Peptides against a protein of PDB entry 4M9S. Designs and how they scored, part 36

Target 1, 135 residues: chain A of PDB entry 4M9S
Amino acid sequence: SRGLVGVECITPYSYKSLAMALQRCVEVLSDEDRSALAFAVVMPPGVDIPVKLWSCVIPVDICSNEEEQLDDEVADRLKRLSKRGALLSGKRMPVLTFKIDHIIHMFLKHVVDAQTIANGISILEQRLLEIGNNN

## One batch from the design tools (peptide; aimed at target 1 E27 H110)

Design b1_p25_8 (made by RFdiffusion4)
Pose (drawn by RFdiffusion4):
Structure b1_p25_8 (pose): chain A 126 residues (1-60, 70-135), chain P 25 residues (1-25)
Amino acid sequence: SRGLVGVECITPYSYKSLAMALQRCVEVLSDEDRSALAFAVVMPPGVDIPVKLWSCVIPVLDDEVADRLKRLSKRGALLSGKRMPVLTFKIDHIIHMFLKHVVDAQTIANGISILEQRLLEIGNNN
Amino acid sequence: SLYTFPRKATEKEEEEAIEFLEKLK
């Protein structure tokens, strides 16, 4: 209910809070990977979820979502790969409350909608 | 609500953050 700023203190670390650190990991990022990361906010954290359940909210055969999610985990270790049972990714929690009070307030609502939308279109496949 | 970064992060802070996240994993 306040993000990483709820716990920021003087610590042996050079950063007042972990968010100030993660700030750079996002700054060095490929402009688009900034995009895919900026959107993975609206995902469930600590939950393993498939490439297609991702192809819904991440921008651009759609494995390209996976490629981005791979660079994203290789570069700052921001995501998480888990090869089988099915090619799936996962957003951890700190790497989430970072994005919550950091990603543009609107883009949160837009991701929520673009998803409930593309979810419903997989509902129409049947 | 949104958090505003008062300055840019240093390379040292990036390295420490990466090491911290790797320890968690």

Design b1_p25_8_s1 (made by RFdiffusion4, then SolubleMPNN; from b1_p25_8, 11 letters changed)
Fold by OpenDDE base, seed 5:
Structure b1_p25_8_s1 (fold): chain B 135 residues (1-135), chain A 25 residues (1-25)
Amino acid sequence: as target 1 above (135 residues)
Amino acid sequence: ERIVFPRPATEEERKEAIEYLLKLR
C-alpha cells in the first residue's frame, strides 16, 4: 500500500494555510521519503528520539546488513525530511536525534493508512523487545 | 532541495489546519 491517503487542496494559492503547506511538502517528496514520513507517526511527538530507535521503524532497503549503514541511511532520510518543510527537527548534540512536532504528528494521524500505523507500532514493539527494551 | 514554511504558523493557521485535518476522517 502507499501508506498515505490522498489530500486535496481546493485553492490555487500555495501556503494559504498550514494544512496546504504541509500537503505541498508531502507532494514533492520521493516515494522513499514519503514512506519514511508515514512511519514517523508511530513515534511520540515532541520527544527527541535517537536514530537507533528510528531505525526500528523507518523502512529501508539496503544491500548491507551492517548496523552502521542502516543508521546512516535512516539518518539521511530523516535529515531530508527535516529540510523538506521542517517535517522533523534534528539535533546533533549530545547524540543525533530527531523529533516530530505535534502538528506534523496530528497531520500524519489523519493521512497515514490505518494499517500502516498498526504495522509500524507492531514492528517497533517487536524490535524493542529484541534489543532488550520494553515499551 | 529544501522547502520550508514562509514564516512560523500563526495560531489561527494551526487551528485551521486542525479543522481541515478533521475533515479527512
Scores: peptide ipSAE 0.024, ipTM 0.490, DockQ to the pose 0.050
OpenDDE base, seeds 1, 2, 3, 4: peptide ipSAE 0.016, 0.015, 0.013, 0.013; ipTM 0.322, 0.387, 0.378, 0.385

Design b1_p25_8_s2 (made by RFdiffusion4, then SolubleMPNN; from b1_p25_8, 11 letters changed)
Fold by OpenDDE base, seed 4:
Structure b1_p25_8_s2 (fold): chain B 135 residues (1-135), chain A 25 residues (1-25)
Amino acid sequence: as target 1 above (135 residues)
Amino acid sequence: SRIVFPRPATDEEREEAIEYLKSLR
């Protein structure tokens, strides 16, 4: 299936309304969740992404160096985001995945600093390469 | 416990992203 490349707003009013709603959703997030949302911009929209891949770019506070704990903490962050204005969509089966919608992704591309986006993409690419080489 | 960032991400980058989202600039 061909993925959607983007979302077009039909009217300026609709865009403004959406932006306002998203702004409110972002403002009420914790600093940690807001950070997670920022780095979510590096993921391709409309794709179910396994938590392991999200863990490559989502910063978290963990008590140990165990990878399992890292994934769990990331999953918790993403789950919270999924409950806040449908910022993400979670899918539990067959594998726990999260998806960022095109609308949200477009919003993030607009509001997140370009350098932050670039850095995040670079980090993701590096981590994906590492994962690929180890498998 | 410690904050774990994907390399080479820094605390400064994290905070910058937070502020940008908050301000929606």
Scores: peptide ipSAE 0.052, ipTM 0.595, DockQ to the pose 0.031
OpenDDE base, seeds 1, 2, 3, 5: peptide ipSAE 0.029, 0.027, 0.022, 0.019; ipTM 0.524, 0.486, 0.487, 0.411; seed 2 fails the geometry check

Design b1_p25_8_s3 (made by RFdiffusion4, then SolubleMPNN; from b1_p25_8, 11 letters changed)
Fold by OpenDDE base, seed 3:
Order: sequence, then structure tokens, then C-alpha cells
Structure b1_p25_8_s3 (fold): chain B 135 residues (1-135), chain A 25 residues (1-25)
Amino acid sequence: as target 1 above (135 residues)
Amino acid sequence: ERIVFPRPATEEERKEAIEYLKKLQ
């Protein structure tokens, strides 16, 4: 079992609750990393998700014709999130995956607007179909 | 390709949501 002990945050302030710690962790993120975190809401919590699937929903601001470059950029963002506040849990072997905990996922369900969630889910479903058809 | 989504909730909305979650738990 995981639990709430997996969430850490380094701050000059003392916090009375996990919620306050999470708030500060999110506030210190860059806009790009905070946006990436937001779209983790479309993933099921407690599941190791390959970077390939994360790349379907994590926003990037640089156009690339190479999917591998997209995956690398997404992986870098997710790695930063995993290190800063343990907002995600990364696993390198056998394949690079990231997992979101239930508590973080629940948090995101409330701090990400409904339209963004709906769009993210739709895009994920569409991209999964495309990937499946190309295999 | 490029993937762009709408901006997530504001910091004020985040704070409100956190307070709401604290009450639920």
C-alpha cells in the first residue's frame, strides 16, 4: 500500500496539513510543469502509465515530426514533477512509466476545470485509437 | 505535432478547492 507518506515538499514554511503542502508545491511550479500536472487527471490513479501514453495528453509548445522527441520532452516534465514534491512516481524498468497517487488525482479533479478534463479525455481516446491502428 | 489545452484553474480556484478537499477528508 502507498498512502500519503509518498508526498514530500521542501519549503521555508511549516505546514499544518498535507493540503497546505500540496498547495505550495503546485504554486512553485513553472506554468509548463503545472499544466503538465493538471493533465495527469485524465490518467487512472495507482497505475503505472508508459510515457508513450502520457505524451498523448501532456501539452508541449514545440512542434516536432518525431514522436520520440515528444516522448523525451514529456518524460523530462514528468521527471521534474516526480522530484518536486513527489507529485508523480516514476519507474525506469522495464519501461519508463509514471504513476499518480489517488490523493493527487483527487486534488486535480477539483483544481482542473471541467472543460480541460473533458478535452483531455477526448484527446487521449483519439490518440489511443490512432496508436492502435498503426500497430 | 503540437498539443495545446486550455489553462487550468486559477490559483484562487486552487485554494478554494484545497479548502473544500480538507473538509471532505
Scores: peptide ipSAE 0.056, ipTM 0.566, DockQ to the pose 0.045
OpenDDE base, seeds 1, 2, 4, 5: peptide ipSAE 0.028, 0.018, 0.023, 0.020; ipTM 0.536, 0.440, 0.449, 0.475

Design b1_p25_8_s4 (made by RFdiffusion4, then SolubleMPNN; from b1_p25_8, 12 letters changed)
Fold by OpenDDE base, seed 2:
Structure b1_p25_8_s4 (fold): chain B 135 residues (1-135), chain A 25 residues (1-25)
Amino acid sequence: as target 1 above (135 residues)
Amino acid sequence: ERIVFPRPATKEEEEEAIKYLLELR
């Protein structure tokens, strides 16, 4: 359900590697935010991605019929991740965007379940196609 | 399957982890 491969961290008092530090950060997240972080792996790192595109892949537990509400919920999750400092970077102007850095993305590629990654990519591709067809 | 610690992370430990990550950049 978390979309992450199970890993046990034995030493909570010191961080000897990127993986250990990130594991600690991931562990303290809510299930919803952790899931959002997992799906961030499908985005290209180092690119400011508009919330509209994030909303194509970020799972929402309770969705309404209004697209704006979905975007708002996704934005809130991404904002929370951004507040953790190292996980995401957000920009408010001119358009609300979020970016995943390479270092975080590299970690996610190794710890996020392969099927989750594959599904996320497929969903993103489908949604992008749908958006493109409406243009 | 999930990430597991012997005990839950504290706020201080999370902050130290974040600090570590930021310093690597």
Scores: peptide ipSAE 0.315, ipTM 0.788, DockQ to the pose 0.349
OpenDDE base, seeds 1, 3, 4, 5: peptide ipSAE 0.070, 0.026, 0.157, 0.030; ipTM 0.623, 0.524, 0.696, 0.556; seed 4 fails the geometry check

## One batch from the design tools (peptide; aimed at target 1 E27 V111)

Design b1_p26_1 (made by RFdiffusion4)
Pose (drawn by RFdiffusion4):
Structure b1_p26_1 (pose): chain A 126 residues (1-60, 70-135), chain P 26 residues (1-26)
Amino acid sequence: SRGLVGVECITPYSYKSLAMALQRCVEVLSDEDRSALAFAVVMPPGVDIPVKLWSCVIPVLDDEVADRLKRLSKRGALLSGKRMPVLTFKIDHIIHMFLKHVVDAQTIANGISILEQRLLEIGNNN
Amino acid sequence: ETEEELEELREKLKEVTEPAIERLKE
């Protein structure tokens, strides 16, 4: 209910809070990977979820979502790969409350909608 | 200082997300 700023303090670390650190990991990022990351906010954290359940909110055969989610986990270790039972990714929690009070307030609502939308279109496949 | 640095990052991300959202909605 306040993000990482709820716990920022003088610590042996050079950063007042972990968010100031993660700031850079996002700054060095490929402009688009900035995009895929900026959107993975609207995902469930600590939950393993498939490439297609990702192809819905991440921008551009759609494995390209996976490629981005791979660079994203290789670069700053921001995401997480888990090869089988099915090629799936996962957003941890700190790497989430970073994005919550950091990603543009609108883009949160837009991801929520673009998803409930593309979810419903997989509902129409049947 | 923390809030200012994160607002700067937010503005940078906003510049990347808006055109992508518009293209996705089309």

Design b1_p26_1_s1 (made by RFdiffusion4, then SolubleMPNN; from b1_p26_1, 13 letters changed)
Fold by OpenDDE base, seed 3:
Structure b1_p26_1_s1 (fold): chain B 135 residues (1-135), chain A 26 residues (1-26)
Amino acid sequence: as target 1 above (135 residues)
Amino acid sequence: DVEERLAALRRRLAELTEPAIEAMRN
């Protein structure tokens, strides 16, 4: 699915109507995919983020010590989101990345629970420190 | 402060994603 880059809300009503449409898309998601979408709020909008970094914050119910398996599961979730109401935009070459649009990000900041946002930030901060130490 | 933490986080993410972005441009 192509992103919504360049789309702007010119009135409060336009934002409300778009938010309603997005809410309908969110309501039909599985619990796991909806949770993944919620944590996308911690990512900078308009930036192509590698799956490895997404995997730092997307919750996965897999008991595996292999990081590659976790990345694959995260990628599958993000792919589903990219095909549902353009919630994300994906690129496969040269590196698999996903991007959250500014409008979607603004929507998430409004509807995602404050504690979830705080947790996501803390988790990502911790994981980035670990990645930095290992590289 | 949450906003300050987010700003710092975004700067760090930008640094980590730069190689991938450059690869896409080539």
Scores: peptide ipSAE 0.232, ipTM 0.769, DockQ to the pose 0.029
OpenDDE base, seeds 1, 2, 4, 5: peptide ipSAE 0.228, 0.224, 0.223, 0.225; ipTM 0.783, 0.764, 0.783, 0.766

Design b1_p26_1_s2 (made by RFdiffusion4, then SolubleMPNN; from b1_p26_1, 13 letters changed)
Fold by OpenDDE base, seed 1:
Structure b1_p26_1_s2 (fold): chain B 135 residues (1-135), chain A 26 residues (1-26)
Amino acid sequence: as target 1 above (135 residues)
Amino acid sequence: DVEERLAELQRRLAELTQPAIEKMKN
């Protein structure tokens, strides 16, 4: 079970209250942004991840296969998430990165379905393999 | 095991971030 029972909360909010607040934030997202947030569960919490790596797992529905455009589209989605309930934290310098905090990550691990998590892992593993082989 | 795979993946991602940032910084 992925429940947070017995886990010490480092926020002044109870897990239930936080979960309710986060759920409301998630509900008002577009399908695309909500999907992007779901796949954030595969990222290491507390780590500034470059947009290029986010683009390896974030699904882009309507975009050309041009890498530059893909990164821009992903960045736009992540920016919206960072402005909505602080779901992510963006950093512009030295390069554009986004970070998921531990609390949000724990929430996602609880609410994101197992199949989505598994798919995200598989997708990212494959992309990293390709990047590693191509340097 | 999904948890093990996730942990390993996240470790790799974390290790890749710094070199990637340095490369993109220049």
Scores: peptide ipSAE 0.448, ipTM 0.812, DockQ to the pose 0.033
OpenDDE base, seeds 2, 3, 4, 5: peptide ipSAE 0.447, 0.448, 0.447, 0.446; ipTM 0.810, 0.809, 0.809, 0.812

Design b1_p26_1_s3 (made by RFdiffusion4, then SolubleMPNN; from b1_p26_1, 12 letters changed)
Fold by OpenDDE base, seed 2:
Structure b1_p26_1_s3 (fold): chain B 135 residues (1-135), chain A 26 residues (1-26)
Amino acid sequence: as target 1 above (135 residues)
Amino acid sequence: DVEEKLEALRKKLAEITKPLIEKMKK
């Protein structure tokens, strides 16, 4: 699944310009970055989330069991997204975190494929359970 | 539904985010 629907999506935004701008921004993303953005929908908006938790749901093509490498790849994708307007906001110190804003989150809820959302939720639930069990 | 699941996730994330951040600061 592509994760995100094209520019033909209907959004609840009163201002078409904002929706169109976001749609165009999504369109120019690489497939990998667009996929990462899609899965950002499962994260709570307005919360600074460490990369470790992002890595629980962001798909990574690299075949490695090294967590540091996975986190680095995820971080790179999130950094690219943060450079694309207001898609994400990143903080480097004291811990590298990324945050999705409410406006972007609302957009994603309407344009991300339902199956993608469901899968992301399921994956994150499982990963969080695993992290919790390690405490 | 999706909203309920997302809310549940938010709560779960909140439980582990702060401790994880503190751990990562070390």
Scores: peptide ipSAE 0.385, ipTM 0.869, DockQ to the pose 0.032
OpenDDE base, seeds 1, 3, 4, 5: peptide ipSAE 0.375, 0.375, 0.376, 0.373; ipTM 0.867, 0.866, 0.867, 0.867

Design b1_p26_1_s4 (made by RFdiffusion4, then SolubleMPNN; from b1_p26_1, 11 letters changed)
Fold by OpenDDE base, seed 2:
Structure b1_p26_1_s4 (fold): chain B 135 residues (1-135), chain A 26 residues (1-26)
Amino acid sequence: as target 1 above (135 residues)
Amino acid sequence: DVEKRLEELRKKLAEITKPAIEKMKN
């Protein structure tokens, strides 16, 4: 699935204009980018998250055995999202990171499919354990 | 509970990302 329940979802926003704008932004995304955006809901808002951690949860259709290639693909998706209505914000130096703002995160919490959220949480939990074990 | 799980994840992520965030603030 697209990871999002639908374009016309009720949001807690007092102003319909922002919600509508975001809905349209989501609608014009590719399926892959929309899926990536959906999984951003599991990330803490307002935090600069390294691409490595994004790659733990962002689904990639074509996986390579090289982690660097995975990170590059994830980074490209996140970069596209950052250019679409400021859905994300990115920083290149010193470490490539992306951040979801509270306003976008709140929107996603209301429009992302519950199963997608659950899956994302489970995946991230597992990956965090793996990262912890490698330390 | 989804909210509880998310909160726990946020805590874990905060610990992992702390070094990177601190480096960026410098």
Scores: peptide ipSAE 0.232, ipTM 0.768, DockQ to the pose 0.029
OpenDDE base, seeds 1, 3, 4, 5: peptide ipSAE 0.119, 0.228, 0.108, 0.188; ipTM 0.626, 0.761, 0.624, 0.722

Design b1_p26_2 (made by RFdiffusion4)
Pose (drawn by RFdiffusion4):
Structure b1_p26_2 (pose): chain A 126 residues (1-60, 70-135), chain P 26 residues (1-26)
Amino acid sequence: SRGLVGVECITPYSYKSLAMALQRCVEVLSDEDRSALAFAVVMPPGVDIPVKLWSCVIPVLDDEVADRLKRLSKRGALLSGKRMPVLTFKIDHIIHMFLKHVVDAQTIANGISILEQRLLEIGNNN
Amino acid sequence: SAETEEALTKVRELLKEATEKFLEKL
């Protein structure tokens, strides 16, 4: 209910809070990877979810979502790969409350909608 | 706290630019 700023303090660390640190990991990022990351906010954290349940919210055969999620986990270790039972990724929690009070307030609502939308279109496949 | 807010604002601006480019193309 306030993000990482709820716990920022003087620590042996050079950063007042972990968000100030993560700031840079996002700054060095490929412009688009910045995009895919900026959107993975509207994902369930600590939950393993498939490439296609990701192809819905991440921008651009759609494995390209996976490629981005791979660079994203290799560069700053921001996401998480889990090879089988099915090629799936995962957003950890700290790497989430970073994005909550950091990603543009609108883009949160837009991800919520673009998803409930593309979810419903997989509902129409049947 | 002010330095933290400035640092997060910089990230917000960068992420806003990246998201606006995609949203404009929808």

Design b1_p26_2_s1 (made by RFdiffusion4, then SolubleMPNN; from b1_p26_2, 14 letters changed)
Fold by OpenDDE base, seed 2:
Structure b1_p26_2_s1 (fold): chain B 135 residues (1-135), chain A 26 residues (1-26)
Amino acid sequence: as target 1 above (135 residues)
Amino acid sequence: MDEIRAALARTRELLQAATDRVLAKL
C-alpha cells in the first residue's frame, strides 16, 4: 500500500509553501482518509460526482455487503476530507456529491504513485461499465 | 503523464454517463 506515505512532493506549484501545506494536511490524515484522498485523483476535477460513483474507487473495509452501508462509509470519509483543508467540496442537493478542485487534483497527480492512479482508473472504469450494464 | 491524461479523459465520459443515470433515478 504505497499511497501517500513518504513521497517527496514534486510540486507543480511555483509556491513551495502551498505544496508544503497540502503535504502537512495529508500527513495528519488517518490511513483510511489518506487512501480515500489518493483515489480521488482518478476523478475529473471540477465535477460534482455522486457518492455512489465515489464508492466505486474508495477502498472501504465493510463488515456488511449492504450497498447502503458502503455509500454511507464512503460519504463519511469524503465529508472528513471536505472539512480538512477543503480537499473536497460537498453538495447535498439534489443528491450528495463531492468534487475535487483542480488545485488539489494537480497536487495529487504529482504525489500519488503512478501505479495507484492506473489501478484506480482501471477499477473505476470496470465498475462504471458494470453499473451501466446492470441498468 | 500523457497516458494518465488520456485515461482520465476516457473515465470522464463514463462518469458523465453514470452520473446521468444516477440523477435519472431520483
Scores: peptide ipSAE 0.349, ipTM 0.849, DockQ to the pose 0.032
OpenDDE base, seeds 1, 3, 4, 5: peptide ipSAE 0.344, 0.346, 0.345, 0.347; ipTM 0.844, 0.845, 0.846, 0.848

Design b1_p26_2_s2 (made by RFdiffusion4, then SolubleMPNN; from b1_p26_2, 12 letters changed)
Fold by OpenDDE base, seed 2:
Structure b1_p26_2_s2 (fold): chain B 135 residues (1-135), chain A 26 residues (1-26)
Amino acid sequence: as target 1 above (135 residues)
Amino acid sequence: MEEIREALERTRELLAAATQKVLESL
């Protein structure tokens, strides 16, 4: 199942042009990057999130189980998304972070598959709890 | 939409704590 609904998005936007522009940006993404974007909906908008924490929800198929390789792959995906209509905003200091804006988040809430959202939330919560318990 | 909002709020503090840990590890 696709993480994003492929049909015309039903959004509360007064101006259809914005939703259409965002939809166009989504359509040109690879399946891999589109999947990553879908899971961005589980992050709070307007918050700079370290790549390590993004890696808790972004699905990555890598040969290596090393954390560094995972973070690098996730970072690459998020960087590509940041270059596609500024779907994300990257910051390099003090650590590499990415942020989803409210407007993009609002869009995703309407177009991302409900099961994808539910799964992403579940995975995120589980992994964050594990991080918290491993102090 | 409400379910998503509630879920995001539940994770907000966890994310904040985890972020702080990442920053402290630098």
Scores: peptide ipSAE 0.380, ipTM 0.864, DockQ to the pose 0.032
OpenDDE base, seeds 1, 3, 4, 5: peptide ipSAE 0.376, 0.376, 0.379, 0.380; ipTM 0.860, 0.859, 0.861, 0.863

Design b1_p26_2_s3 (made by RFdiffusion4, then SolubleMPNN; from b1_p26_2, 10 letters changed)
Fold by OpenDDE base, seed 2:
Order: C-alpha cells, then sequence, then structure tokens
Structure b1_p26_2_s3 (fold): chain B 135 residues (1-135), chain A 26 residues (1-26)
C-alpha cells in the first residue's frame, strides 16, 4: 500500500489550489521519496529534527548496516524533499536537521493512510525509547 | 483523527528529549 493516497482528499484548506499543488508535487516523487514524506507526518511541525532521529522512521532499504550510511541515505531523501519546495526545510548548523511546517503537516494528516501514521508513530516511539535506554 | 493527534503529542516529548541528547553530544 502506498503511504500516500493518490485519490482526491478532503482537506481543511480554504484554497483547493494549495492542496492540488501539493498533490501534484507528491505524485511526481519517487516511491521512496513519497514514503519518506508520508512518515514525516509523525514529526512535530515547526521543530528542527536531527537526521539521526528521522532515521528512526524513514524506511530505507539498507545496503549497509552501518549507521553512518543509514543517516546519509535518509539525509539524501530529506534533501530531495526539501528541494521540491515547501515540503521540508533543512538546516546544516549545528547539525543537519529537517523541519516540516504546519501547512504540510496538516496536509499529510489528511492524505497519509491512517495505518501508516499509526505504524510510524509506534516505530518512532519504540526506537526513541531504545535510544534513551542506551544512553 | 483524534487518536492520531494524541499519539503525535506523546511522541513530541520523546523527540524533544532525544534531540537534546543528540545536541549534547556535539
Amino acid sequence: as target 1 above (135 residues)
Amino acid sequence: MKEIEEALERTRKLLSEATNKVLEKL
């Protein structure tokens, strides 16, 4: 199942044009980038999140079990999303972070499959707890 | 939708704590 529903979605947006524009942006993404965007819904809007924490939820077909490669691959996906306009905002200092804005987050809440959201939250919580216990 | 929003709120605190830990190690 695709993380994002390609069908006409009901959005709270007053302007159908914004939702349509976002939908078109999503449709031209690769399956991998679209999946990454879908999971961005589990992040709090307006918060700069380090790539390491993004890697807790972004699905990556790991060619290598090395943590560094995972973060790099995740970063590349998020960078591509940030270049597609207002989908994400990246910041390099002091560490590489990405942020989802409120508008995009609201959009995703309506177009991402509910089961995908639930699964993403569950995975994120589990992995964050593991990180907390190992430090 | 309400259940999702509540779950998202729970994760916010965990993310904040984890973020702080990441930043402290820099």
Scores: peptide ipSAE 0.417, ipTM 0.868, DockQ to the pose 0.033
OpenDDE base, seeds 1, 3, 4, 5: peptide ipSAE 0.411, 0.409, 0.417, 0.411; ipTM 0.866, 0.866, 0.867, 0.867

Design b1_p26_2_s4 (made by RFdiffusion4, then SolubleMPNN; from b1_p26_2, 12 letters changed)
Fold by OpenDDE base, seed 2:
Structure b1_p26_2_s4 (fold): chain B 135 residues (1-135), chain A 26 residues (1-26)
Amino acid sequence: as target 1 above (135 residues)
Amino acid sequence: MKEIEEALARTRELLSKATNKVLASL
């Protein structure tokens, strides 16, 4: 199975007006969407990344083991996040992609737990290497 | 923070390659 089993990440960051606004947005998310947002920190900001690659790090239910099912679930989460202000930007052509904004990425680097980030990076690298070797 | 930033930088190349492979598979 790709991704992580649900991770909760709720860290206050409210010293600046922008940070407070973002924090409020994060707090009203579902646990699943908040987890997805947390792991978006491992992606480079400003880069359109295919959903298939997002699915390498976005937390998914352990029962979701089919590639298509995982991608669809991940896509739905990312779509919801893209509707929450500037959290993510989605494109449908040539394939469904999402990118994280630099400002959001900076925010996440400060509020997401360092161990969560490290784990996400390790998982991402592993999965990317697998994709590279299998194609 | 520095270690995280360095790690993030290392993943960029891998992401680029993987993205290209995904796009090529269309």
Scores: peptide ipSAE 0.413, ipTM 0.871, DockQ to the pose 0.034
OpenDDE base, seeds 1, 3, 4, 5: peptide ipSAE 0.410, 0.411, 0.410, 0.410; ipTM 0.871, 0.870, 0.871, 0.873

Design b1_p26_3 (made by RFdiffusion4)
Pose (drawn by RFdiffusion4):
Structure b1_p26_3 (pose): chain A 126 residues (1-60, 70-135), chain P 26 residues (1-26)
Amino acid sequence: SRGLVGVECITPYSYKSLAMALQRCVEVLSDEDRSALAFAVVMPPGVDIPVKLWSCVIPVLDDEVADRLKRLSKRGALLSGKRMPVLTFKIDHIIHMFLKHVVDAQTIANGISILEQRLLEIGNNN
Amino acid sequence: VAELFNSVDPDETTEEAIAKVRELLS
């Protein structure tokens, strides 16, 4: 209910809070990877979820979502790969409350809608 | 990643860092 700023203190670390640190990991990022990361906010954290359940919210056969999610986990270890039972990724929690009070307030609602939308279109496949 | 974490400016505020990231991601 306040993000990582709820716990920021003087610590042996050079950063007042972990968000100041993560700031840079996002700054060095490919402009688009910045995009895919900026959107993975609207995902469930600590939950393993498939490439297609991702192809819905991440921008651009759609494995390209996976490629972005791979660079994203290789560069700053921001995401998480889990090869089988099915090629799936996962957003950890700290790497989430970072994005919550950091990603543009609108883009949160837009991801929520673009998803409930593309979810419904997989509902129409049947 | 460790190098980025160790090079963080202690004189920077969290609010400024968040604002910069918000602007970058917008």

Design b1_p26_3_s1 (made by RFdiffusion4, then SolubleMPNN; from b1_p26_3, 9 letters changed)
Fold by OpenDDE base, seed 1:
Structure b1_p26_3_s1 (fold): chain B 135 residues (1-135), chain A 26 residues (1-26)
Amino acid sequence: as target 1 above (135 residues)
Amino acid sequence: FEELVNSVDPSMSVEEAIARTRELLS
């Protein structure tokens, strides 16, 4: 799917109008999807990120600790975000990845709580170190 | 894990991705 940057290139909407539209999109999300979107701010924009890496920061509340179920749940949330106002862009080949574009990321930097950003970065770093040590 | 990320985007490592994130969010 195409990100909002691509849409903005086609539409006559100003940045202000886009920001207002994005705010409305965020407000109608479920709590779970909104949380996932908030933590997406810790990912570098414009980069196709594998679901496994997303699963390091996206909070999930599932009964099973199986990695397969974790990745599936994360993927489902990211897929929903990709279908709601093109908040993310998904790609299935060669691996399932999701990308946050620069416009959405810029928006999130201004609306996501600073503590949430700091926590997300800390969690990502911690879990990456743990995974790196196990591999 | 690092190899998986690099296979998708060989121009950026996980460490570089984190560094870029810190830069953009600072």
Scores: peptide ipSAE 0.099, ipTM 0.638, DockQ to the pose 0.024
OpenDDE base, seeds 2, 3, 4, 5: peptide ipSAE 0.092, 0.023, 0.088, 0.104; ipTM 0.652, 0.514, 0.644, 0.652; seeds 4, 5 fail the geometry check

Design b1_p26_3_s2 (made by RFdiffusion4, then SolubleMPNN; from b1_p26_3, 11 letters changed)
Fold by OpenDDE base, seed 3:
Order: C-alpha cells, then structure tokens, then sequence
Structure b1_p26_3_s2 (fold): chain B 135 residues (1-135), chain A 26 residues (1-26)
C-alpha cells in the first residue's frame, strides 16, 4: 500500500545507446548480481538508500542468520553493480548507501517482470514493518 | 557510462536489446 512517486528525466544519451549499454552490462553479471539488479527497481530512483534497506529486498542464497553478514553480502553485490557501467552509485560517508539513477530505473521497469516488482514491493513493506516493530 | 556507450554495437536494435535484457532479468 506504500506509494512511490516517479520523476521523468532528460538525458543527452540516446535511448538506443542506453538500452544496448544496459544489455551489455547485464550479460556479464553473475546470476546473483542480476537478481540484485532486478530487485533494485523496487527502490525509489535518485535517493541514497542505506544498505540495511537494500537487504530487505535483495535475495541472498547462502548466508548465516546474522543480520550483519547479510548486509555485508548485499553491499558486496551492490558494489559490483556500481563498478559495472555505474548501474548504481555508492556512497560510503556518512553511512554506506547506494542510489539508482532515474534513467537506469526507467529501463529496469521495462525489462523486469511485473510479478517480480510486485513481490519485491510486498517484501520490502513487510520487512520495513518488522524493522519498525523491533526499534 | 561514457566508456560503455562508446563500445556499443550500433547494429543492435533497441527492441532486441530490451528483449535480451528482459530474458536475463526475468
């Protein structure tokens, strides 16, 4: 039930060039990193999001029950995405955050499965509720 | 992103690029 507001952006890059560039970046990603990228569409674009919130939606296959290790694994994946064609932008100070740009987010909306997006939003809402109840 | 754009193959169509990406992220 949580709504997000999207913002249109104008870029000097052509739609064609960006689409092809994105495809090339995605092709070289591991399955785990591709999954992380897919769920990045759930986040609002242009906002520095703390790793803790990313960990609410980014799937982790092998990890202990320790929340700290989960965040570290998620951070590693997001760092790799940042290195691959700047799919994300990372910021270490004052806290570790990652941001998805509007243009990348727009393209993800075209290519990520609608059900995946819906599931991701639902999961995020549930995890946020849990975090809120525990703080 | 600039380096990535410079390496793009112009022979690939937008639709084909989107479909390939969709297949990888679905």
Amino acid sequence: as target 1 above (135 residues)
Amino acid sequence: LEELFNSVDPSLSVEEALERTRALLS
Scores: peptide ipSAE 0.427, ipTM 0.786, DockQ to the pose 0.492
OpenDDE base, seeds 1, 2, 4, 5: peptide ipSAE 0.426, 0.426, 0.428, 0.425; ipTM 0.787, 0.789, 0.786, 0.786; seeds 2, 4 fail the geometry check

